# Ledger of designs, part 48: peptides against a protein of PDB entry 3V4O

Target 1, 234 residues: chain A of PDB entry 3V4O
Amino acid sequence: DQPLAKDKVALLIGNMNYREHPKLKAPLVDVYELTNLLRQLDFKVVSLLDLTEYEMRNAVDEFLLLLDKGVYGLLYYAGHGYENFGNSFMVPVDAPNPYRSENCLCVQNILKLMQEKETGLNVFLLDMCRKRNDYDDTIPILDALKVTANIVFGYATCQGAEAFEIQHSGLANGIFMKFLKDRLLEDKKITVLLDEVAEDMGKCHLTKGKQALEIRSSLSEKRALTDPIQGTEY

## One batch from the design tools (peptide; made by RFdiffusion4, then SolubleMPNN)

Design b2_p13_2_s2 (from b2_p13_2, 6 letters changed)
Fold by OpenDDE base, seed 4:
Parts: structure tokens; C-alpha cells; sequence
Structure b2_p13_2_s2 (fold): chain B 234 residues (1-234), chain A 13 residues (1-13)
């Protein structure tokens, strides 16, 4: 039978107007376009731009309150970021230069909290760089994750690599969203969908050898973003 | 040179 979601909730964060770091452009358009697409998929979407650390933490807290058993949760982030020791850090717009882990939000910590909600699916779409932050030697101590087999990461780039936005256009997408948006509405297992996006993105000559989509998943069921919500008729 | 084009046309996030 078709997998069902109890509900579908997404938090989209786009940070571009950084105080002490280079300003970005793509997050504005990318969040907007993804919002439209996810709403077509009957997600309840909260979209926020240019969040301070305080605001980001509050947004995540509110997002978690919307999660419950069987709910599909999706977190999208576009902005500056880094990855240390396999942990992904989203950088708020008021982060200092250089930023450290205590200034940022750890995605894996959010995942841990999502697991506590017994969600049906946890999807992270991270459109940020994944280079090591040499100014931060902190090794975060994280709680062990549960074995829930319902986790999907879509990284805009490879480990240790950069993700890019197109600089020429004022309203251009990031490279990741440029290709993701063309397939997001397809009724396919989310990992299959992302694999197709990876192939499309791989044909982009601008970022060949510089940026490639990485899929990290533990998803034992054929769950799709198109899955219907329990108790609803489509 | 695609590398040069990328340097001019792309910005790292």
C-alpha cells in the first residue's frame, strides 16, 4: 500500500544578508521557489529569511513542535555553512567572523530531536558549503541517534567541498535548487528523486569537478514527498 | 576555460 504521512511540515531557512560574511543572493529565490513547490505537495511550510542565531533556534523549536508520530519533517537551509567531523553547521546572519560551532546550529542535533518526535520521515536539504572550518576545533558531543531508517540528507555539494550560486543574475538559483525544482513534484521515492537530480546537476559544466550532489540516506520504506496525508482525500 | 568562467560566474555559499 501507499505510505501515508500523518502530516507534512517543512521549515525553510534562507540566509543571505550576513553582517560579517559575504552576502548571498540565491537563498531568496531558492526559498521562494521551494516554498511554492512544497505547498503544492501539501506541506505546511514555514519559510524564513535572514535569521539571527536566536531567531534560527526559535524557528527550529517551533518546527519541532509541529512534528509528531508519523509526520514528515523537511528542513531546508540555504546560506553559509560548514562541516566539521561529519556535523553540519548552519550559519546565522549575525554570526561573528570567524564563526564557531557555538554560534551556529548543528543539523545533527536537530535530527536527534526530530527522532524523539517519532516522525515518519526526516529530510534535510542543505544548500551550503561543507568545507571544514579551520577556526573551530570544537568536537561537539552529540547524543546517539536512534535507528529509525527514515532519514534522507541531500547535500548540495560533496564533503569538504563548496556549493555555489550563480553570480551573474540577481534572481538566479543556487546550483542545487536549479535542478531540484525541476523534479521535486515527481511521485518517486525521495532518494530516487534526488538521484535523478544528481544526474541532472552532474551535467552542469559550470560546477563539474567543483560541486556534486551527495545523498546520504537510511530509508527502508518507499516514502515520497508526494505521499498522501492520513485521513485526507486527493 | 571553464575554471575561469566558474571563478567569474559563481560565488561559493
Amino acid sequence: as target 1 above (234 residues)
Amino acid sequence: ELEELAKEGLQPL
Scores: peptide ipSAE 0.337, ipTM 0.728, DockQ to the pose 0.533
Fold by OpenDDE base, seed 1:
Structure b2_p13_2_s2 (fold): chain B 234 residues (1-234), chain A 13 residues (1-13)
Amino acid sequence: as target 1 above (234 residues)
Amino acid sequence: ELEELAKEGLQPL
């Protein structure tokens, strides 16, 4: 039996014009290209750029409202970020310098809320650094996640490492999106797809020893971004 | 190709 999605919803956030941190360029192109690809996969896509903390929290709230039992949810983030104690934090454009957890959005908290919606699939694509923020000594105490076996994380880089974009004249993708976009439309289990992206990225000599894709999943079913939506004919 | 374009242009996110 082919797995079916009740619906497919994606929130894409690209933060680049930071007020108190280095400006980025790749999120603009990356969000745009990913939007087009996900729409080809029949995702309902909300794409937003340069969000303040308030706007990011609102966007996540609205995203969660679109989730329900059996819905595939995908969150993509490109921008500054950090990881403390296994928790990923997305940095809004108005975050202070230095930023702290209370200024940022915790991805694992979002995941918890997605699980409460009984989603069919939870995919996080995090194109951000995963270095520890030494200015934030807060130890997050998170509620235990439910065992839903439908979670996939695609980290643009490995734990404690940086993710990179190419600062060249003109518009260019970040390293992660450069490889992801070539395979995203393939009809494959999402973890298999990401594994192939990881291999492609591994061939890039520029980022060897600096950036490597990490896949973290508890996906016990064959779920793909290409899975059909219930009630639709293709 | 990507490597040639980015030799001096890596920016951490």
Scores: peptide ipSAE 0.334, ipTM 0.759, DockQ to the pose 0.438
Fold by OpenDDE base, seed 2:
Structure b2_p13_2_s2 (fold): chain B 234 residues (1-234), chain A 13 residues (1-13)
Amino acid sequence: as target 1 above (234 residues)
Amino acid sequence: ELEELAKEGLQPL
């Protein structure tokens, strides 16, 4: 039978205007384009730009309040980031230079909290670099994750690698979003959809050998972003 | 490598 979502909620964060780090351009357009697509998929979308640490934490808290049993939750982030010991850290615009884990938001901690909500699907789309931050020596001890079999990570790049944006005529898109947007509305299991995006991205000569999509998933059901919401007619 | 990407309009995030 067709899987159903209790509701569909997305938080999109694009950080560009960093105070102590290089400014970015792509997150503006990427958040905009993804917002439009997810709304077509009947997601309730909150899109935010240039968030401080305080604002990011509040946004995540509010996002979590909208999650409940069977709800589809999607978190998209575009901006500076890093990965230490398998943990992904999103960098707020007011982060110091250098930034450390206490200045950033840990994605795996957010996942843990999402699991507690008994969501139907947890999707993370992380358009950020995944290089080691040598200035952060902290080894976080995270709570054990539950076995929920409803988790999908779409990393814009490989572990230890960078993600890129491409600028044309004054506008910039992330490489990840450039290909993701062409397939996002397809009625396919989310991991299958992302796999096709990975193949499309792999044909890009500009980022060959420099950036590749990584899909990390534990998804035991054919869940798609197109899945209808319970009690609604489409 | 990064310089080549920059010339092609790519910038790291």
Scores: peptide ipSAE 0.335, ipTM 0.715, DockQ to the pose 0.686
Fold by OpenDDE base, seed 5:
Structure b2_p13_2_s2 (fold): chain B 234 residues (1-234), chain A 13 residues (1-13)
Amino acid sequence: as target 1 above (234 residues)
Amino acid sequence: ELEELAKEGLQPL
């Protein structure tokens, strides 16, 4: 029997109009395209742009309220970010320069809260840099994660590296979304799908040796974004 | 074509 989701919920955040940091362009089109794709997969999608710290925290809280036992949760973020001590930090548009962890949202903390909801699947798609923030010396002490074996991280780049967008007069995808969007609707285990995206992205001469997709997963069951919602006829 | 124009136009996130 195929796996079933109790429901499928996604929160998409695209931050581009930063107050104290370089403005970005790709998050706008990337969020819109991903929204349309996830809706085709029958996700309930909340898409938000240019969130302050306060707004981001509220959005995450509201997202968590939609999660419950067996629900598939997907968080997508496009914007500035960094990684310290294996923890990923999403940067709000009103973050100071330099920003610190207290100004940002820790993805691993969100994962912990999702685990408390007993979700069926936790997917994080993080289109941000993963370089060390030298201006933040805070050592995060996080609560131990549960062993739920239902976690998938798709990092736009490898640890310690940058993720890129293309600067052009017209609107274009970031490098990660450029390849992700072509495969997202495929009926495949999510880790297999992302592996194929990694291979496609690896052929890009623009970012060869600069950006590579990293998949970090603990997924003991075959779960796909195409999995049907329990009690729903398609 | 577009890729050639963008080769030097990468911006880190």
Scores: peptide ipSAE 0.343, ipTM 0.736, DockQ to the pose 0.453

Design b2_p13_2_s3 (from b2_p13_2, 7 letters changed)
Fold by OpenDDE base, seed 3:
Structure b2_p13_2_s3 (fold): chain B 234 residues (1-234), chain A 13 residues (1-13)
Amino acid sequence: as target 1 above (234 residues)
Amino acid sequence: ELEELAKQGLQPL
């Protein structure tokens, strides 16, 4: 039987105009293009740019309010970030230099809250660096996750590595979105779709040895972004 | 498109 979503909700955050860190370019066009694609997939999409810590936390709170049992939740982030002890941290535009975990939003904390909503699918697309932040020596103590078997992480780069954008151009995609957008509308299990994106990215000589897509998933059902919403015509 | 990317620099996120 065709898997059904109770609803499909996405929060897209692109941070580029940092106050105390290098400015970025790709998040603008990446968020825009992903918004259009997800809307074609009947996602309810909230797209936001250049969020402060306060605004990011509020956006996540509002996003969580839209989640419920069986809802597909997708969080996309493009901007500065880091990974300490397996925890991913999204950096707000007003973060100090150097930033610490207390200044940032922990993705795994968001996942925990999504699990509490009994979502049908939790997808994280993280277009950020995953290098260790040496200025943050805090070991976060996070609540244990439930075994929901509905989690998919698409990391733009592998553990401990950097993700890249094209530096000297007009409006252009980051490396991850360049390949993701070509396959996102395909009717395939999300992990299969991302695996194909990984292969496409692997053919790019520009980022060989520098950036590679990592898929981390616990998904026991054939869930796709194309899955119809319950009660709609399909 | 890969050729076009190769002509440009990369900036880490």
Scores: peptide ipSAE 0.308, ipTM 0.759, DockQ to the pose 0.442
Fold by OpenDDE base, seed 5:
Structure b2_p13_2_s3 (fold): chain B 234 residues (1-234), chain A 13 residues (1-13)
Amino acid sequence: as target 1 above (234 residues)
Amino acid sequence: ELEELAKQGLQPL
């Protein structure tokens, strides 16, 4: 029998119009394209652009309210970010310069809260840089995660590296979404799907040796974004 | 390196 999701819920955040940091372009088109793809997969999708810290925290809270036992949860973020001590931080558009962890949202904290909801699958797609923020010396002390074996991280780049977008006249995808969108609808285990995206991205001459997809997973069951929803949704 | 990437039309996130 094929795996079933109780429901499928996604929160997509694209931050580009920063007040104190360089403005971005790719999050706009990336969020729109990913929204359409996930809706084809019968995800309930909330897509938001240019969120302040307050708005981001509220969006995450509302997202968590939609999660429950057996629900597939997907969080996508495109924008500025950093990684300190293995923890990923998403930067709101009103973050100061320089920003610190207290100004940002920690992805691992969100994961902890998702685990409390007993979700069936937790997917994080993070299209942001993963460089160390030297202006933040805070050592985060996070609660220990549960051993749920239902976690998948798709990082647009490897640890300590940058993620990129293409600058030209008009709108284009970031490097990560450029390759992700071509495979996202495939009926494959999510880690297998992302591995194929990694290979496709590895052929990109523009970012060769500069950006590489990292998959970090603890997924003991075959789970796919194409998995059907049990019961009646519509 | 960043200058070279900028010339290639890449911007870091």
Scores: peptide ipSAE 0.303, ipTM 0.732, DockQ to the pose 0.821
Fold by OpenDDE base, seed 1:
Order: structure tokens, then C-alpha cells, then sequence
Structure b2_p13_2_s3 (fold): chain B 234 residues (1-234), chain A 13 residues (1-13)
């Protein structure tokens, strides 16, 4: 029996034109290319660039409203970020310098809210740094997550490390998207797909010792981004 | 492709 999605919804956020932090380039192209790919997979895709804290929170709220029982939810973020105590924080473009957790969006909090929607699959693709923010000493106390066995994290880099974009005069992908886009349409379990992306990325000598894809999952079913939507013809 | 990338610098996100 092939798993079915009630619907497939993706929120893609690319932050690049930061006010108080270094500007980035890759999120523009990365969001665009990922949008096109996910639409080919019949995802309802909302793609947004350069969001303030207020706009990011609103976007997440609207995204959550589209989620329901059995819906596949995918959140992609490209931009500045950090990780403190295992919690990932996405940095809005209007974040102060230095930024703190109260200025940012916690991915794990979003996951908790997605679980409450009884989603069929929760995928996070986080193309951001995972270094500790020394200016934020807040210890997050998060409610325990439910055991839903449908969670997949694709981190562009490993714990405590940086993720990179290529310094190019023109438009170019970040390292993560450069390899992800080549396999995203494959009909494979999402964790298998990401594992293959990790192997491809591992061949890039430019990022050896600097960036490596990390997959964190509790996915007990064979779920793929290619899974058909209920009520549609295969 | 990878060779071309190696000619470029990296910007941390």
C-alpha cells in the first residue's frame, strides 16, 4: 500500500538582504529552484524572500493553517541562523546585531505546532549555519514533542558548523541546494534521497572539513516527496 | 563542475 498525502504544502523562506548582518546571495536562486521542483511534485508552495520577524511569524502562521491531518508539510529556510542547545533559530532580515532567540524563529517550536496538526510528514530543510550564538544565553525550555515518527531534518551542515554559499559574481546555488536539486524529484524515501545528496555533497572537495549534510529523522514509514495526493490519479 | 566550484570562495550563511 502506497502512502498517500492528503495534501502537500511547502513554505520556502530565503533571507538575504539583512539590515545588520552580512548580505547573502544564494537564497534567491535556491528558493526559486526549489519552488519549481516542489511544484513539479504537486506541492502547494509559498515562497518568500527577505522577511522581517513579523513577516516570518505571519508566514509560519499561515503555513500552519494549511496543515491538517495527513498533510505533508515542508519548511525550507535559507539564511542566517544558529543552533543553541539543539534548537535551530532562523534569523529575520531585521534582526538586531547581535540577535537573540526572542528575535528569531525556533524551528522546533514550529515542529511542535505541526505535530498538533497531525500532519502525515514533517520535513525541514535548513540551509543555515548551526554555530552556537554566544550572545544568546537563553536556555530554551520546550515542551516534549509527540512521538509521531514522521519527522525529517535535512541540515545543510553538521552541528556547530557553518553552511556556505559560493562566492560568485553571478547567481549561484548554495552548497546544499547545488546537490539537493539534482535528486529532489526522485521517487525515493525522503531519508534515502537526502542520504544520496549527502554522498554527492561529500564529493565536493571545496567543503571538505567545513560542511557536511546531516540527516536527523524519526521516520518509520516509507514517505517520499513524490507520494501522490489523495483524490488524484496516479 | 566541482572543479569550477573549487575556483570560488565560500561565504558562510
Amino acid sequence: as target 1 above (234 residues)
Amino acid sequence: ELEELAKQGLQPL
Scores: peptide ipSAE 0.307, ipTM 0.748, DockQ to the pose 0.403
Fold by OpenDDE base, seed 4:
Structure b2_p13_2_s3 (fold): chain B 234 residues (1-234), chain A 13 residues (1-13)
Amino acid sequence: as target 1 above (234 residues)
Amino acid sequence: ELEELAKQGLQPL
């Protein structure tokens, strides 16, 4: 039978107007376009731009309140970021220079909290760089994750690499969203969908050898973003 | 040169 979601909720964060770091352009367009697509998929979408650390933490808290057993949760982030010791850190617009982990939001911590909600699916789409932050030697102590087999990470780039936006256009997508948006509405297992996006993105000559989509998943069921919501008729 | 184009046309996030 078709997998069902109790509900579908997404939090989209795009940070571009940084106070002490280079300003970005793509997050504005990327969040907008992804919002439209996810709403077509009957997600309840909260989209926010240029969040301070305080605002980001509040947004995540509110997002978590919308999650419950069987709910599909999707977190999208576009902005500056880094990865230390396998942990992904989203950088708020008011982060200092240099930023450290205590200034940022750890994605794996959010995942831990999502697991506590007994969600049906946890999807993270992270359009940020994944280079190590040499100015931060902190090793975060995280709670062990549960074995829920319902986790999908779509990284815009490889571990240790950078993700890019197109600078020539004032309203251009990031490379990741450029290809993701063309397939997001397809009725396919989310990992299969992302694999196809990876192939499309791999044909981009601008970022060949510089940026490639990485999929990290533990998803034992054929769950798709198109899955219907329990108790609804389509 | 694609590398040069990338340097001019892309910005790291």
Scores: peptide ipSAE 0.311, ipTM 0.748, DockQ to the pose 0.539

Design b2_p13_2_s4 (from b2_p13_2, 5 letters changed)
Fold by OpenDDE base, seed 2:
Structure b2_p13_2_s4 (fold): chain B 234 residues (1-234), chain A 13 residues (1-13)
Amino acid sequence: as target 1 above (234 residues)
Amino acid sequence: MEEELAKEGLQAL
């Protein structure tokens, strides 16, 4: 039987105009393009740019309020980030230099909260670097995640590696989004879709050996972003 | 690596 979503909700965050860190360009275009695509997939999309820590936390809180049993939740982030001890941290535009975990939003904490909502699908698309932040020696103690078998991580790059954007004539695209956008509307299990994106990205000469998509998932059902919403006819 | 990438129009996120 065709899987159904109770609803589909996405939060897209693009941080580029950092106060104390290098400015980026790609998140502007990437958030725009992804917004358009997800709306075609009948997602309720909230797209935000250049969020402070306070604004990011509020946005996540509001996003979580829209989640409930059977709802598809998608979080996309483009900006500076790091990964310590397997935990991904999104960096707000007002983060100090150097930033620490208390200045950032932990993705795994968000996942925990999403699980509590009994969502039908949790998708994280993280277009950020995953290098260790040596200025943060905090060892996070996180509660164990539930076994929900509905989690998909699409990392723009490998653990310990960087993600990149391409800048051309004043415009910039993230490498990840460059390839993701070509397949996002396909009616395929989300992990299969991302696997194809990974292969496409692997053919890119510019980032070969420097950036590769990582898929981390526990998804026991054939869930797709194209899945219809309950009570609707498409 | 960073310099080479910059010349190719790449910037690390």
Scores: peptide ipSAE 0.346, ipTM 0.726, DockQ to the pose 0.751
Fold by OpenDDE base, seed 4:
Structure b2_p13_2_s4 (fold): chain B 234 residues (1-234), chain A 13 residues (1-13)
Amino acid sequence: as target 1 above (234 residues)
Amino acid sequence: MEEELAKEGLQAL
């Protein structure tokens, strides 16, 4: 039986013009291309670039308001980031140097809030570094997650590792998006789709041994980004 | 694709 989504909503954030940190290039193109693809999948997409901490928090709040029972929620982030104690932190463009957890948005906290909405699927695509931030000794105290069996994380890189973008004068994708975009429209379980992306990315000699896609999921149903919206015909 | 990437440098995010 074909799984159905009550609705499909995505928030895409690309941070590149940092005030106190190295500027990036790929988030611009990556957000643009992903926006186009997700709209083809009938997602309602909000795409934002270069958000301050205040703006990021507001964007997440607005995103959460669009979520409800059975809704597919997708959060994509491209920019600077770090991971401490298994918690992913997205870095706003106005973050200080060094940044700390209080300056950043914790993805796992967002997940907790998404679970409260009783969503049908929660997908996180995180195109950021996952190295420990040595300047942040804060141990986050997070609320316990519910057992919803509808969670998928696609990390652009492995735990403790860096994610990369192509460095040149023009516009180009990050490594993760370069491979993701070629398969995103496939009608496959999202974890299977990401696994294929991981294999494609693994063939890239440029990042071999430096960056590899990591999939972390608890998904008990065959849910895909291509799943139709309830009450609609495709 | 791989050949294209090999001609470029990398920047860590």
Scores: peptide ipSAE 0.359, ipTM 0.729, DockQ to the pose 0.401; fails the geometry check
Fold by OpenDDE base, seed 5:
Structure b2_p13_2_s4 (fold): chain B 234 residues (1-234), chain A 13 residues (1-13)
Amino acid sequence: as target 1 above (234 residues)
Amino acid sequence: MEEELAKEGLQAL
């Protein structure tokens, strides 16, 4: 009675070399390490770095083409971002300063499109800030989401808060990935796994009181990233 | 806060 995935597909985006915003370092390492972990979990992984708005939209379109009924879809993003009115916006490397919603990709819009594909599981791992963008006064009007009970958000930080990376060392993970990578291969319901990551991250002295993992989920089944793929691949 | 975080080697995303 173990749940099965029709397939498992992941899109990983790491933006660090911004044109008009502070450059980041962690997305390079974070995407690399997460790629290796997800491949061990038999995900089909597309990993991309430093995407323009046009390239990000194309990558999402191609990702959606790989989704279908029962497929597990995972979107990971590391880079600059913001949250307005409960909507998460990923910032492309060519975004202007200041950026607005029209320059960015809305995660909730991607979720809506994933729901249309009748995916088996929708996981979003968002390693970005969630502060309000005061330069964006647009109130997004989103289509109502379906009740699919297969949605998991892992936010690197709390609503209205910042997420951080460590830059004093050469190659270091972002705070979120530092703890996520240690548990990602565990055979546990994804929300349980993320809860353990939250506890581990809560012990980090560098970001205590500044960054905390938030899990937002509607998941009615015991779905795990370790769930086997239906059929034979090997 | 940003200056303090920078001294700690942290960069906000």
Scores: peptide ipSAE 0.357, ipTM 0.754, DockQ to the pose 0.841
Fold by OpenDDE base, seed 1:
Structure b2_p13_2_s4 (fold): chain B 234 residues (1-234), chain A 13 residues (1-13)
Amino acid sequence: as target 1 above (234 residues)
Amino acid sequence: MEEELAKEGLQAL
């Protein structure tokens, strides 16, 4: 049986022009290319660049309003980030130096809120570093997640590691997006698709021993980004 | 692709 999405909604955030942190380049191109691909997959895509903390929180709130029972939700983030105690934090462009959890958006908190919407699929594509932030000793106490068996994380790198962008004189992708974009339109279970992306990225000698894709999922159904929207024939 | 990437540097995110 072909799984169906009630709707498909994506929020893409690319932060690059940081005020107090190194500026990045890849998020611009990565967000643009991913936007075009997801639109081909009939996602309703909101793409935003260089968001302040306030703007990021508002964007997430608006994104959540678009989610409902059976809706596929996809959150993509490219920018600075860190991971403390298994919690991923996205860093707004106006974050202070050093930044702390109070200045950032916790992905797991967003996931909790997505679960409350009874979404059909929750996909997180996080193109950010996952190193511990030594300036943040806060141990977040998060509410337990529900068992929804519809969660997929695609981390651009492994726990405790950095993610990289290609330093090109012109426009260039981050390492993760460079490989993701080649397979994103494939009609495959999302975890299978990401696994193939991981293999492709693993062949890149630039990032051997430095960056590797990590897939974390609890997905009990064959859900794909190509799944048709309910009531629509493709 | 591999050869092309090898000619570039990396910036940590």
Scores: peptide ipSAE 0.338, ipTM 0.729, DockQ to the pose 0.409; fails the geometry check

